# Peptides against a protein of PDB entry 4JHK: the designs that were tried, part 13

Target 1, 212 residues: chain A of PDB entry 4JHK
Amino acid sequence: EDYKIQSFDLETQKLLKTALKDPGSVDLEKVSSVIVDQSLKDQVFSREAGRICYTIVQAEAKQTNGSVFRRNLLNRLQQEFKAREETRKRSTQEWVCLVSFICNIFDYLKVNNMPMVALVHPVYDCLFRLAQSDALKNEEEVDCLVLQLHRIGDQLEKMNVQLMDELFNLLRDGFLLQEDLSSMGRLLLLEILEFRAGGWKLSDTAQKYYYS

## One batch from the design tools (peptide)

Design b1_p13_1_s1 (made by RFdiffusion4, then SolubleMPNN; from b1_p13_1, 8 letters changed)
Fold by OpenDDE base, seed 1:
Parts: sequence; C-alpha cells; structure tokens
Structure b1_p13_1_s1 (fold): chain B 212 residues (1-212), chain A 13 residues (1-13)
Amino acid sequence: as target 1 above (212 residues)
Amino acid sequence: MLEPISSFMKKPP
C-alpha cells in the first residue's frame, strides 16, 4: 500500500513505514511531529496525511491496545491550531495546509466509525476564519474553504447544523456583498452555496453549469 | 452559464 511519503528523506520514510507496521518499536511522539511538520509544508501530503494517521492509530490499537500516537498527534495539532493566526500571517500556504490537515484528520481519524467530537469546533473555527472578509479576497483561502466543504461538509453539518447555517450565512454575504472578491472566488462561493443547497452533491444540471 | 471551474474542487473519491 502506497502512503505517499516520498517527500520525506529516506530515514524518515523508514521511520514512518515502521510506524505503520510496528508502532510499538518507534518513538510515536517523533512520528506525530514529523507528520504534522510535513503537513504544514506539503499541500499534497496534508491532503493525504489522514489516511496515514488512521493506519498508525489502528496498528497501535491492534498491537498494544494503546493510543500514544493519537494523543501526541492531537496535542501537536492543538498547538498548531492555537497558533493559527500567526501561521496565517507568516504563510498563507502553511495556513491552508494546516486547515487541510485538520479537516483530513476529521475525515479519517474516526472512533468506532464516528467523527471525533473534539475536532468539530476546531474545524468550524478554521472554516469561519476562511469565511471572513479578509480571507475571502484571497483565492488560495477561498480554494481551501470550498475544497474542505466539498470533502467534509456533509459530515460536519451532521455534527452541528446551526454552525453550518451560520457559516453559510457568511458565505452568502461574501458572495453578494463583498466587492473585492476575484471572479473565480465569487464563482467558487456560488458553487459551494448551491452544492449544500443540493444536499452536498451536484445535480446533472449543476454539473453542466459549472464544469461544461 | 458560468465559466467552468477546476475539477479539483470536487469531493475526492
């Protein structure tokens, strides 16, 4: 199975491969740190890291009934989340990668096939930040926002429909009232508004409208 | 009809 870890150096790749198969034989705190660090730098990896994390969690649970990796991962994630405004100021790319990673963890790191409740508000907080006027004028942030809502919007809504309604009120206001949106940004907002209205799926007519 | 948007915005399989 390919976990898309070619962006790491050879030594780190070996570490990750070992963690995936025999988590008890490696420093799982180090593994979690490496994954978070790379997720902040590499957009491709940040979008795929959830699967890797889930596999390690399952491997550790099976091997020792432990949860050391998950605890370390979530602790580091919490630290990065708390510092998200500084990250955004430093690098839009890193900020977008952070949001993508958090959403990816929400998507993949399920307990008993259920999303982790503890991640619901952090995810919404990130999406609400992307929905602010200063972020909506940046295409990279709009791309991230819309992409995450496509990926996990339906799941997230099931966890808290009131917050989703509030979020989409902001998006509608941005679409209708904000004057400094790019043409593409405005188009993306319209698409996601209609995507949710259609039950988090595209109708045949919508598919033709936006992609043909 | 709006101009087409990138397919990368679709929910990944």
Scores: peptide ipSAE 0.010, ipTM 0.513, DockQ to the pose 0.106
Fold by OpenDDE base, seed 2:
Structure b1_p13_1_s1 (fold): chain B 212 residues (1-212), chain A 13 residues (1-13)
Amino acid sequence: as target 1 above (212 residues)
Amino acid sequence: MLEPISSFMKKPP
């Protein structure tokens, strides 16, 4: 398969390619660190990172029946999650990259075709943070929130519908009551409210209205 | 803007 890793130097590209094919021959802790570091800088890569991580996990399982990579990945993810408020304070861009990465790992890194239960609350915690008033006024954070809900909202709801209801109560209130939303932010909130109401789907007409 | 779905746009009690 083609993995988008051209943003890395050649040596790191080789490392990642080897991890994908022969994970037992590389330092999987280093591989996990490299992937997380880049995902915190590049939101586009964070999506690809989910797919890469899943592939490495599967490759290691087949090769050695091991889980070294997954363990290291999740440990690093936990560290970044714990520091998320400091990350947000330091850089909105890094914060939304972190959220994107966590959500993408949730989306791709499934166990026995099921989402990892341990990631459910961390994902919701991130989304709830994005749904607070101080975040909703930042278009970059709203973009991230809406993007993740489009990607994994249906899966998250299946894991905990009560939390999803609470989250969307915040989004509704933000749309209706918050005065300092950008025009695009307000539009995106309306769209995502309608998206969930429609069973996590939009009509073709609605799709064109919001995204054409 | 599109008309929001009323049940999802009302303020909770």
Scores: peptide ipSAE 0.012, ipTM 0.459, DockQ to the pose 0.039
Fold by OpenDDE base, seed 5:
Structure b1_p13_1_s1 (fold): chain B 212 residues (1-212), chain A 13 residues (1-13)
Amino acid sequence: as target 1 above (212 residues)
Amino acid sequence: MLEPISSFMKKPP
């Protein structure tokens, strides 16, 4: 299996590859830090990081019955989450990378085949932030919001339908009432509203309209 | 630049 780690230098690539197969032979705190740092800078890697993290977690559990990597990963995630407003102010790109990373961790890092309950509210908080008026006017943020809802919206709804209803009330109001949405942003909001209304799937008619 | 809208339906690998 191949992992998208080409953005790292060769030494770090070797470190990550070793962590995936022989986690007991590397500094797993350093590995977690490297993954988080790169996920904030590289959007492509941010989307793939969840799979890499899950693999390392499983490898460590099997090899040493340890959880050092997971603990360090989640602690670092919490720190970045708490600083999300400052990150957004500094760089929209880093902010959407952070959201993508957190959502992918939610998607991949499951316990007993269930999402980690502790990540539910942080994920919703990120999505609610993207649903605010100052974010909806930015195409990068709308793209991120809609993409994550397509990927994990049905899972999130199962965890808390009330929060999902509240989120989509904001999206509906943004679509109907906000004047400074871009054309693409408005289209994306309409699509995701219809997507959820259809049970997190698109009808044949909608599929043709949006994707053909 | 935004990726094509068709990519939105794809879950992470």
Scores: peptide ipSAE 0.008, ipTM 0.516, DockQ to the pose 0.117; fails the geometry check
Fold by OpenDDE base, seed 4:
Structure b1_p13_1_s1 (fold): chain B 212 residues (1-212), chain A 13 residues (1-13)
Amino acid sequence: as target 1 above (212 residues)
Amino acid sequence: MLEPISSFMKKPP
C-alpha cells in the first residue's frame, strides 16, 4: 500500500514506516507531530494522511492496546483548528491543507467503524468558512471545498443533514449571486450542487458533461 | 463537455 510519504526525507520515511508496523518502537508523539506538520504544508500528503493515521492507531492498539498516537494527533489537530483563522490569514495554502487534513481524519479515523462525532462540527465549521464569500472568490479554497465534499459529503450529511442543507444553501447562493467567482469556481460549485442533488453521485449525463 | 476534473471525483468505497 502506498501511503504517500515520498515528500518526507528518508529518515522520516523510515520513522513513519516503523510507526506503521511497530509503533511501540518509535516516539509516537513525534510521529504525530511530523504528520500534522507535513499535512499543513503538503496537500498531496494532507489529503491522505487520515488513512496513515488510522493505520498507526490500529497498529498501536493491536500491539500495546495504547492510544498515545491518537491522543497526540487529536490534541494537535484541535490546536490547529482553533487557530484556523490565523492560519488562513497567513497562508491560504496551509489553510486548505489544514481543512484537507481535518476532513481526511474524519474520513479515515473511525471509532467502532463510525466517524468520530467530535469531529463533525469542526469539519462543518471549516467547510462553512470555505463557503463564505471571501473564500469563494479564491479558487484554491473552492477547490478544497468541493474536493472535501466529494470525499466526505455523504458521510457528513448522515451525521447532520441540517448543517449540510445550510451549507449548500450558501453554496447555491454563491453560485447564483456572487459575481467575483472564477469561471472554474463557478463550475465547481455547480458540479457539487448537482453531485449532492444526485445523492452524492453523478448521473451518467453529468458524468459525461464534467468528465468527458 | 468540460475538461475532466477527475481529481475531485469521490474515491471508490
Scores: peptide ipSAE 0.008, ipTM 0.505, DockQ to the pose 0.102

Design b1_p13_1_s2 (made by RFdiffusion4, then SolubleMPNN; from b1_p13_1, 7 letters changed)
Fold by OpenDDE base, seed 1:
Structure b1_p13_1_s2 (fold): chain B 212 residues (1-212), chain A 13 residues (1-13)
Amino acid sequence: as target 1 above (212 residues)
Amino acid sequence: MLEPISSKMKTPP
């Protein structure tokens, strides 16, 4: 199985490959740090990072019945989450990468085939932040918000439908009432509103409307 | 009618 890790130097690639196959032979704290650091810089890698993390977790569980990697990963995620407002202030790009990474970890890093309950509120908190008026006026943040809801909205709703209702009330209000949305931002909000209303999928008619 | 949006917003396979 191949992983998209070409963005790393050769030494780091070797480290990651070893972690994937023999996690007990490497510093798993360092591995987790490297993955998080790169995920904060590259949103494309964030998706792959989820898969990589899941594989390492499974490999460690099988090898030693341990969870050192997962613990280190979650600790680092918690640190970045706590600092999310500062990250957003410093760099919108890093902020949306952080959100993307947290959402992808939620999506991929299942425990006993179940979502990690501990990530539910952090994910919602990130999405609620993106749903605030100051974020909705930024197309990059709207892109991130809508993308994550497309990817994991159905799973999140299953975990807490009340929070999802509250989130989409904000999105509806933004769509209807906020004056400084970009045209694309407004279009994206409309699409995701209809996406959820359709059971987290688009009808053939809606598909044609938005993508043809 | 709104203009089409990018397919990048679709759920990845």
Scores: peptide ipSAE 0.021, ipTM 0.639, DockQ to the pose 0.105
Fold by OpenDDE base, seed 4:
Structure b1_p13_1_s2 (fold): chain B 212 residues (1-212), chain A 13 residues (1-13)
Amino acid sequence: as target 1 above (212 residues)
Amino acid sequence: MLEPISSKMKTPP
């Protein structure tokens, strides 16, 4: 299985590979720190980090019945989440990486085969932030928003349909009323509106329109 | 995993 860790140096790659197979033999706090740090820098990795994290969590649970990695990961995640506005102001790229990472953790890091309830509001908070007017005018943020909704929107809706309705009301209003959207941004909003309306999938006709 | 949506979309006709 390819965990998309090419962005790390060779020593770190070795560390991660060891963590995936033999978590008891490595410093899991360090591993969690490395994963979070890289997730804030690399959009590709931030999208994959959840799967890596889940694998490490499962490996540790099986090996030692421990949860050191998960505890450290979630603690760091909460810290980054709390500082999200500062991150956004500092770097749009880091902000969208953070959102992607949080969403990916939600997507992959299941507890008893269920999404972590504690992550529901943080995820929605991030998505709502991306749905504000000052974010919708930035194509990078719109791309992030739409991408995450494509990936986890159906799962999030199952957790809280009211929040999803409210979110999409904002997106609809942005699409219809906001004047400083880029052409691509407007297209992305239209697509995601249609995507949800279609039950979190696109019709064949829509698929051809957007992606062919 | 999905690539960025914007990279997959085309300009509307």
Scores: peptide ipSAE 0.023, ipTM 0.656, DockQ to the pose 0.651
Fold by OpenDDE base, seed 3:
Structure b1_p13_1_s2 (fold): chain B 212 residues (1-212), chain A 13 residues (1-13)
Amino acid sequence: as target 1 above (212 residues)
Amino acid sequence: MLEPISSKMKTPP
């Protein structure tokens, strides 16, 4: 298996690789902290972080039947989630990284091959925040919103279709009524509206239209 | 036809 961790220094890369194979030989609290910290700074890594976290959780379960890593990870996520408005105020980049990371954990870290119910509302809360008018005018936030919906929208809908309907009502209103959307933002909203309407997939015609 | 959307929207393999 190959993990995309080149953004870390060599020492930290070694730490992560060791955690993936032999979690009992490292400080799992430190490992979780390193992963969260980097995920808050690098949205590209946050996607890989989900896969890394899943692997560490599985490795620890097999080795010691423990859940120290998962507990520390989720505790840290909860802290960051509670402070999300302050994070957004301080840095849009860190805010979208936080959302991306939470969504990726939802996507990869499953219990009995099912999404963690405890993450459903936090994920929706983040997406609803991105769907507000003050966020939709920021292309970076729209990009994050649409990207997450492409990745986990179908799974989220299965968990709560009512919330998904409400979310997409906001997105449709934003597309139709909001005047200060960027050109790319408007295009992204149109695409995601069509994506869901098509059952979380695009027809060949639509694929050609958006991705020629 | 619109301009292609950024490649970062693509789901990584």
Scores: peptide ipSAE 0.021, ipTM 0.642, DockQ to the pose 0.099
Fold by OpenDDE base, seed 2:
Structure b1_p13_1_s2 (fold): chain B 212 residues (1-212), chain A 13 residues (1-13)
Amino acid sequence: as target 1 above (212 residues)
Amino acid sequence: MLEPISSKMKTPP
């Protein structure tokens, strides 16, 4: 399989490639920290990171029936999650990368083909933060919010429909009532509102309206 | 009403 890890130096690339095939031969704590660090800097990699993590988890389980990588990954993720407000203050880019990474881990790291229950509230907390008025005025944050809802909204709703209803109430209010949304931000909110209303898919009419 | 700007929107994943 081809993984998008060209942003790393050659030594780190080798480390990651080895982790993917022979996780028992590398320091999996180091691997997890490298993946998290890069995911906070590069949103493209953040998306890929979910797939990489899933593969390493499977490889370790198959090789040693171990879960060292997953434990270290989730521990570091929890640390970053707890510090999310400081991250947002420091860098909007790092903040949206963090959200993207958490959502991607939720999407890819499944147990018995089910999402990890422990990640449900953290994911919702991130999305709710993006749905606050101070975040909705920032197009970068709206883009992140809408992107994640497109990717995992249907799965999240199955885990907790009440939280999803509350989230979309905020999005509706933002769309209707908030005055300082960008034009693109407002359009994205409208699209995602209609996306959910349509059962997490776009009708032919909606497809033409937004994307043709 | 919002004007469609499809060329500027990201394709849904």
Scores: peptide ipSAE 0.020, ipTM 0.647, DockQ to the pose 0.102

Design b1_p13_1_s3 (made by RFdiffusion4, then SolubleMPNN; from b1_p13_1, 9 letters changed)
Fold by OpenDDE base, seed 3:
Structure b1_p13_1_s3 (fold): chain B 212 residues (1-212), chain A 13 residues (1-13)
Amino acid sequence: as target 1 above (212 residues)
Amino acid sequence: MSVPISSLMKKPP
């Protein structure tokens, strides 16, 4: 199985592969740190990190009935989340990588196949930040927002429909009222508005309209 | 997806 770890050096790839199969033989604190660090640099990886993390969690639970990896991962995630405004100020790329990572963890790192309730508000907080006017004018942030909503919007809505309604009110206002959106940004907002309105899916007609 | 959604969309007018 391919876990999309090509962005790591060979030594780190070996470490991760070992963690996936034999977590008891590696330093799981180090593994968690490496995953978070790379997720902040590489958006492609950050979007896939959740699957990797889930696999490691399951492997550790099965092998040792432990949760060292998960604890370290969540602690580091919380630290990065708390510093999200500073991260955004420093680097838009790192910011969208952070959002992607948090959303991906929400998507994949489930307990008994259920979303972790503790991540609901942090995820919404990130999405609300992307929905502010100063973020909507940046195509990179809009793309991130729309991508995450495509991936986990339906799950998030099930956790808190009121917050989702509030979020989409901001997106509708941005689409209709904000003057400094790019053409692509505006198109992205329209697409995601229609996506949710369609029950988190696009009709065949809409699919042909937006995508080539 | 491994690429931005915008890269998969038709170019807006």
Scores: peptide ipSAE 0.208, ipTM 0.843, DockQ to the pose 0.920
Fold by OpenDDE base, seed 4:
Structure b1_p13_1_s3 (fold): chain B 212 residues (1-212), chain A 13 residues (1-13)
Amino acid sequence: as target 1 above (212 residues)
Amino acid sequence: MSVPISSLMKKPP
């Protein structure tokens, strides 16, 4: 199993690998910090961090019945979430990485094979922020929004269909009414509208239309 | 998906 930790230096990679196999032998607070920090800098990693985190959580639970890693992870996540507007102002890249990370944690870090209910509103809040006019005009933010909806939209909808309807109303309005969307941004919105309408999948025809 | 969706899309004219 590839956890995609190539972006870390070798020492950190070793730390993470050890955490995955023997979490009791490492500083799990440090591990959580490293994962969050890297997730805020690397979109690819932020989108995969949830799987790593889940594995560490399970390993710690199995080894010591502990939850030190998860506690530290979620605390840090909450801190970053609370500061999301400042993050967005500072760096679009870090903002979309944050969203990607939160969404990925939602996707992978499940309890009793169920999504963490506590993450539902934070995830939706992030997606709604990306659906605002000032964000929709930014291709990076639109790409992030659409990507997350592709990844976890079906799961989120199951948690709260009303919020999903409201979100997609904004996306539809953006697509139809907002004038300063880029061509790619508009295409992305159209694709995701069609994606949901198709039951969170594209028809073969639509697949050929949007993707090469 | 590990890359932006836009990178996989046909570019609009």
Scores: peptide ipSAE 0.266, ipTM 0.861, DockQ to the pose 0.941
Fold by OpenDDE base, seed 5:
Structure b1_p13_1_s3 (fold): chain B 212 residues (1-212), chain A 13 residues (1-13)
Amino acid sequence: as target 1 above (212 residues)
Amino acid sequence: MSVPISSLMKKPP
């Protein structure tokens, strides 16, 4: 199986490849740190990172029945999550990368094909932050919000429908009441409102309306 | 997705 790790130096690539096949032979804390660091600056990689993380977790479980990598990964994510407001103030890009990464880990890192319960509230908290007025006026943040809801919204709703209802109340209010939304931002909100209303899918007609 | 979802949308008037 091929993994997109060409952005790393050769030594790090070797480390990651070894972790994927023989996790017991490497420093899994270091591996987790490297993956998180890259995911926080590259939104595209963050999706691949989810797959990589899942593979390492499975490999370690199979090899040693261990969970060192997962523990280190989640600890690092928790640290980044706690500092999310500072991250957002420093860089919108880093902030949306963080959200994307957390959502991707939620999506990929399953236990018995079930989401990790510990990630549910952190994910919702990130999405709620993106749904605040100061974030909704930023198209980049709205894009991130809508993208994540497209990816994992149905899964999140299954975990907590009440929080999802509350979130979409904010989005509806933003769409209807907030004056400083960009045209694209408003379109994105309308699309995601319709997306959920349609059972986390768009009709063919709606698909043609929103997407070229 | 490797691009923002907004990049896939029709531009609003």
Scores: peptide ipSAE 0.268, ipTM 0.861, DockQ to the pose 0.827
Fold by OpenDDE base, seed 1:
Structure b1_p13_1_s3 (fold): chain B 212 residues (1-212), chain A 13 residues (1-13)
Amino acid sequence: as target 1 above (212 residues)
Amino acid sequence: MSVPISSLMKKPP
């Protein structure tokens, strides 16, 4: 399998490959740190890192029935989440990468084939932050928000429909009332509003409108 | 009106 780790140096690639196959032979704390660090810098990796993490978790469980990697990963993720406002102030790019990574972990790192309940509120908190007026005026943040909702909106709604309703009320208000949205930002909000209204699918009519 | 937002769509599994 290709885990899209080309952005790492060769030594780190070797480390990750070993972790995927023989997690007991590597420092799993270091592996988790490397993955989180790169996810904060690389949007492509951030969006795909969940699969890597899931594979390592499964490999460790099978090998030793351990959960060292998952524990370290979640601890680091919690640290980054707590510092999210500072991250946003420092770098919008790192902030949206963080959100993307958290959402990707939610998407891929399942427990007994179910999403981790502990990640539900953190994910919503991130999305609600992106739905605030100061974030909606930034196209990069709107891109992130809409992307995550396309990827995990249906799953997230199943976990808490009330929060999803509240989130989309904010998005509707942003679309209708906020004056300093970019043209693309406004179009993205319209698209995601229609996407959810269509059951997290694009109708034929909507598809023609946006992509004809 | 065409909107260039194809990259935002969920990738198929």
Scores: peptide ipSAE 0.009, ipTM 0.557, DockQ to the pose 0.084

Design b1_p13_1_s4 (made by RFdiffusion4, then SolubleMPNN; from b1_p13_1, 7 letters changed)
Fold by OpenDDE base, seed 3:
Structure b1_p13_1_s4 (fold): chain B 212 residues (1-212), chain A 13 residues (1-13)
Amino acid sequence: as target 1 above (212 residues)
Amino acid sequence: SLEPISSKMKKPP
C-alpha cells in the first residue's frame, strides 16, 4: 500500500510505517501530533491523512482494543477547528489544509461503518466559510471547496440535505453575481454546480468539456 | 493523484 508519506523525512516515514503495522511499539500520541502538524502544512498529505489514520485506528483496535490514537487525533482536530478563523487569517494554505484534513477524517474515520455525526456541522461550517464572497475570490480556497464536495458531497447531503441546499444556493449566487472571481474559480463553481445537479456525477460530454 | 482539481481542468480562455 502507498500512503503518500514522501513529504516526511526518512526517520518520520519509518515511524509512521511502524505505527501502521505495529501501533503498540510506538508513542501514538506523538504519531497523532506528527500527522496533524504535517496535515496543516502539506495539502497533498492532508488529503491522504484519512487513510493513514483509519489504518492506525484499526490496527490499534485489533492489537490492544485501544483507542488512544483516535482520542488524541480528535482532541487535536477539535482545537484546530475552534481556531479556524485565526488560521485562515494567518495562512490561506494552512486553512485549506485544515479543511482538507477535517473532510478527509469525515470520509475515512467512521463508527460502525457510518459517518461520525459529530463531524457533520464542523464540515459544513468549513464549507460555508469557503463559500463566502471573500473566500470565493481566492482560487486556492475555491479549489479546496470544489475538491471536498467532489469527495464527500454525496455523503454530506445524506446527513443533511437542507444544509447542502443552502450551501449550493451560495455557490450559485457566487457564480452568477460575484464579479471578482478568477477565470478558474468561475469554471470550478460551474463544474461543481453541474456535478451535483447530475446526481454527483458528470455526463461523458460534460467530463470532456471540463477535463483534459 | 492528489493534485488540485484545477490542475486537471482545461484552462479557460
Scores: peptide ipSAE 0.241, ipTM 0.849, DockQ to the pose 0.830
Fold by OpenDDE base, seed 4:
Structure b1_p13_1_s4 (fold): chain B 212 residues (1-212), chain A 13 residues (1-13)
Amino acid sequence: as target 1 above (212 residues)
Amino acid sequence: SLEPISSKMKKPP
């Protein structure tokens, strides 16, 4: 399985690979720190970090019945989440990486085969932040929003349909009423509105319309 | 997908 760790140096890659197979032989606090740090820098990695994290969590559980990695990961995640506004102001790129990471953790880090309920509101809060007018005017943020909704929207809706309705009301209003959207931003909003309306999928006709 | 959605979309006129 490809865990998309090419962005790390070779020593760190070795560390991660070892953590995936033999978590008891590495410093899991360090591993969690490395994963979070890289997730804030690399969008590709941040989108895959959840899968890596899940694998490490499962490996540790099986090997030692421990949860050191998960504990450290979630603690760090909570810290980053609390600082999300500061992160956004500092760097749009880091902000969208953070959102991607949080969403990916939600997507992959299951507990007893269920989404972590504690992550539902943080995820929605991030998505709602991306749905504000000041974010919708930034194509990078819109792209992030739409990407996450494509990836986990159906799961999130199952967790809280009311919040999803509220979110999409904002997106609809943005699409219809906000004047400073880029052409691509507006197209992205239209696509995601149609995507949800279609049951989190596009018709063949719509697929051909939006995608090459 | 790991690619931005926009990268796969037809560019608007």
Scores: peptide ipSAE 0.250, ipTM 0.855, DockQ to the pose 0.914
Fold by OpenDDE base, seed 5:
Structure b1_p13_1_s4 (fold): chain B 212 residues (1-212), chain A 13 residues (1-13)
Amino acid sequence: as target 1 above (212 residues)
Amino acid sequence: SLEPISSKMKKPP
């Protein structure tokens, strides 16, 4: 399988490949650190890293009945989440990579096909931050918000409908009341409002309207 | 998709 690790040097690629197949033979703390570090600076990797993490978690559980990788991964994620405002101030790109990665982990790291409950509030908190006025004026942040809601919005709603309603109240108000949205930002908000209203899908007519 | 969702949208007026 292709796990999209071409952005790493050869030594690190070998480390990751070994972790995927024989996790008991490598330093899983180091592996988790490498994955998180790369996910914060590489948007392509950040969006796909959840699959890698899931595979390593499953491999370790099967091989040794261990959970060293998962524990280290979640601890590091919590640290990055707590520092999210500092990250956003430093780099919009790193911030949206962080959000993308957290959402990806939520999507892939499931137990009995259920998401980890501990990740629900962190994910919502990230999305609420993207829904604030200072973020909505930035097209890159709006794009990230809308993309994540397309990917995992229906799952998140099942976990907490009240929070989803509150989030979309902010998005509606932003669309209607905020004056400094870009044209694309405004279009993105309209699309996602319609997307949820349609049961997390677009009609054929709406699909043709928004997408070429 | 690897590209931004906005890149797949029609340009707004």
Scores: peptide ipSAE 0.256, ipTM 0.856, DockQ to the pose 0.859
Fold by OpenDDE base, seed 1:
Structure b1_p13_1_s4 (fold): chain B 212 residues (1-212), chain A 13 residues (1-13)
Amino acid sequence: as target 1 above (212 residues)
Amino acid sequence: SLEPISSKMKKPP
């Protein structure tokens, strides 16, 4: 199984591989820190990090019935979330990586096959931030927003439809009223508006319209 | 997909 860890040095790759199979033999705080750090720098890893985190959580649960890794991961994630405005100011790339990471953790890190309720509002908060006017004018942020909604929008809506309605009201207003959107940004917003309206899927006709 | 959504979209004029 490929966990997309090629961006790490060999020593760190070994650490991660060991954590995946024998989490009790490694420093799980260090492992969580490494994963978060890399997720902020590497978008490919950020988008896939949820899966590796889930695997480590499951491995630890099976081995020791422990949750050290999950606790450390969530604590670090909370720290990064709280600092999201500073992160965004410093680096758009790191910001969208953070959003991607938290969304993928939400997607993959299930507890008893259920989404972690504690992540619902943080995820929405990130998406609402991306839906603000200053973010909508940046194509990279709009792309991130649309990507996450494609990935987990249906799940998020099930958790809180009111927040989803409010979010999409902002997106609609942005699409209709904001003057400084790029052409691609506007197209992305239109696509995601139609995507949700279609029950989180596109018709064949719409698919052909938007995608080559 | 790991690619941006925009990379797969038809480019607007």
Scores: peptide ipSAE 0.253, ipTM 0.855, DockQ to the pose 0.891

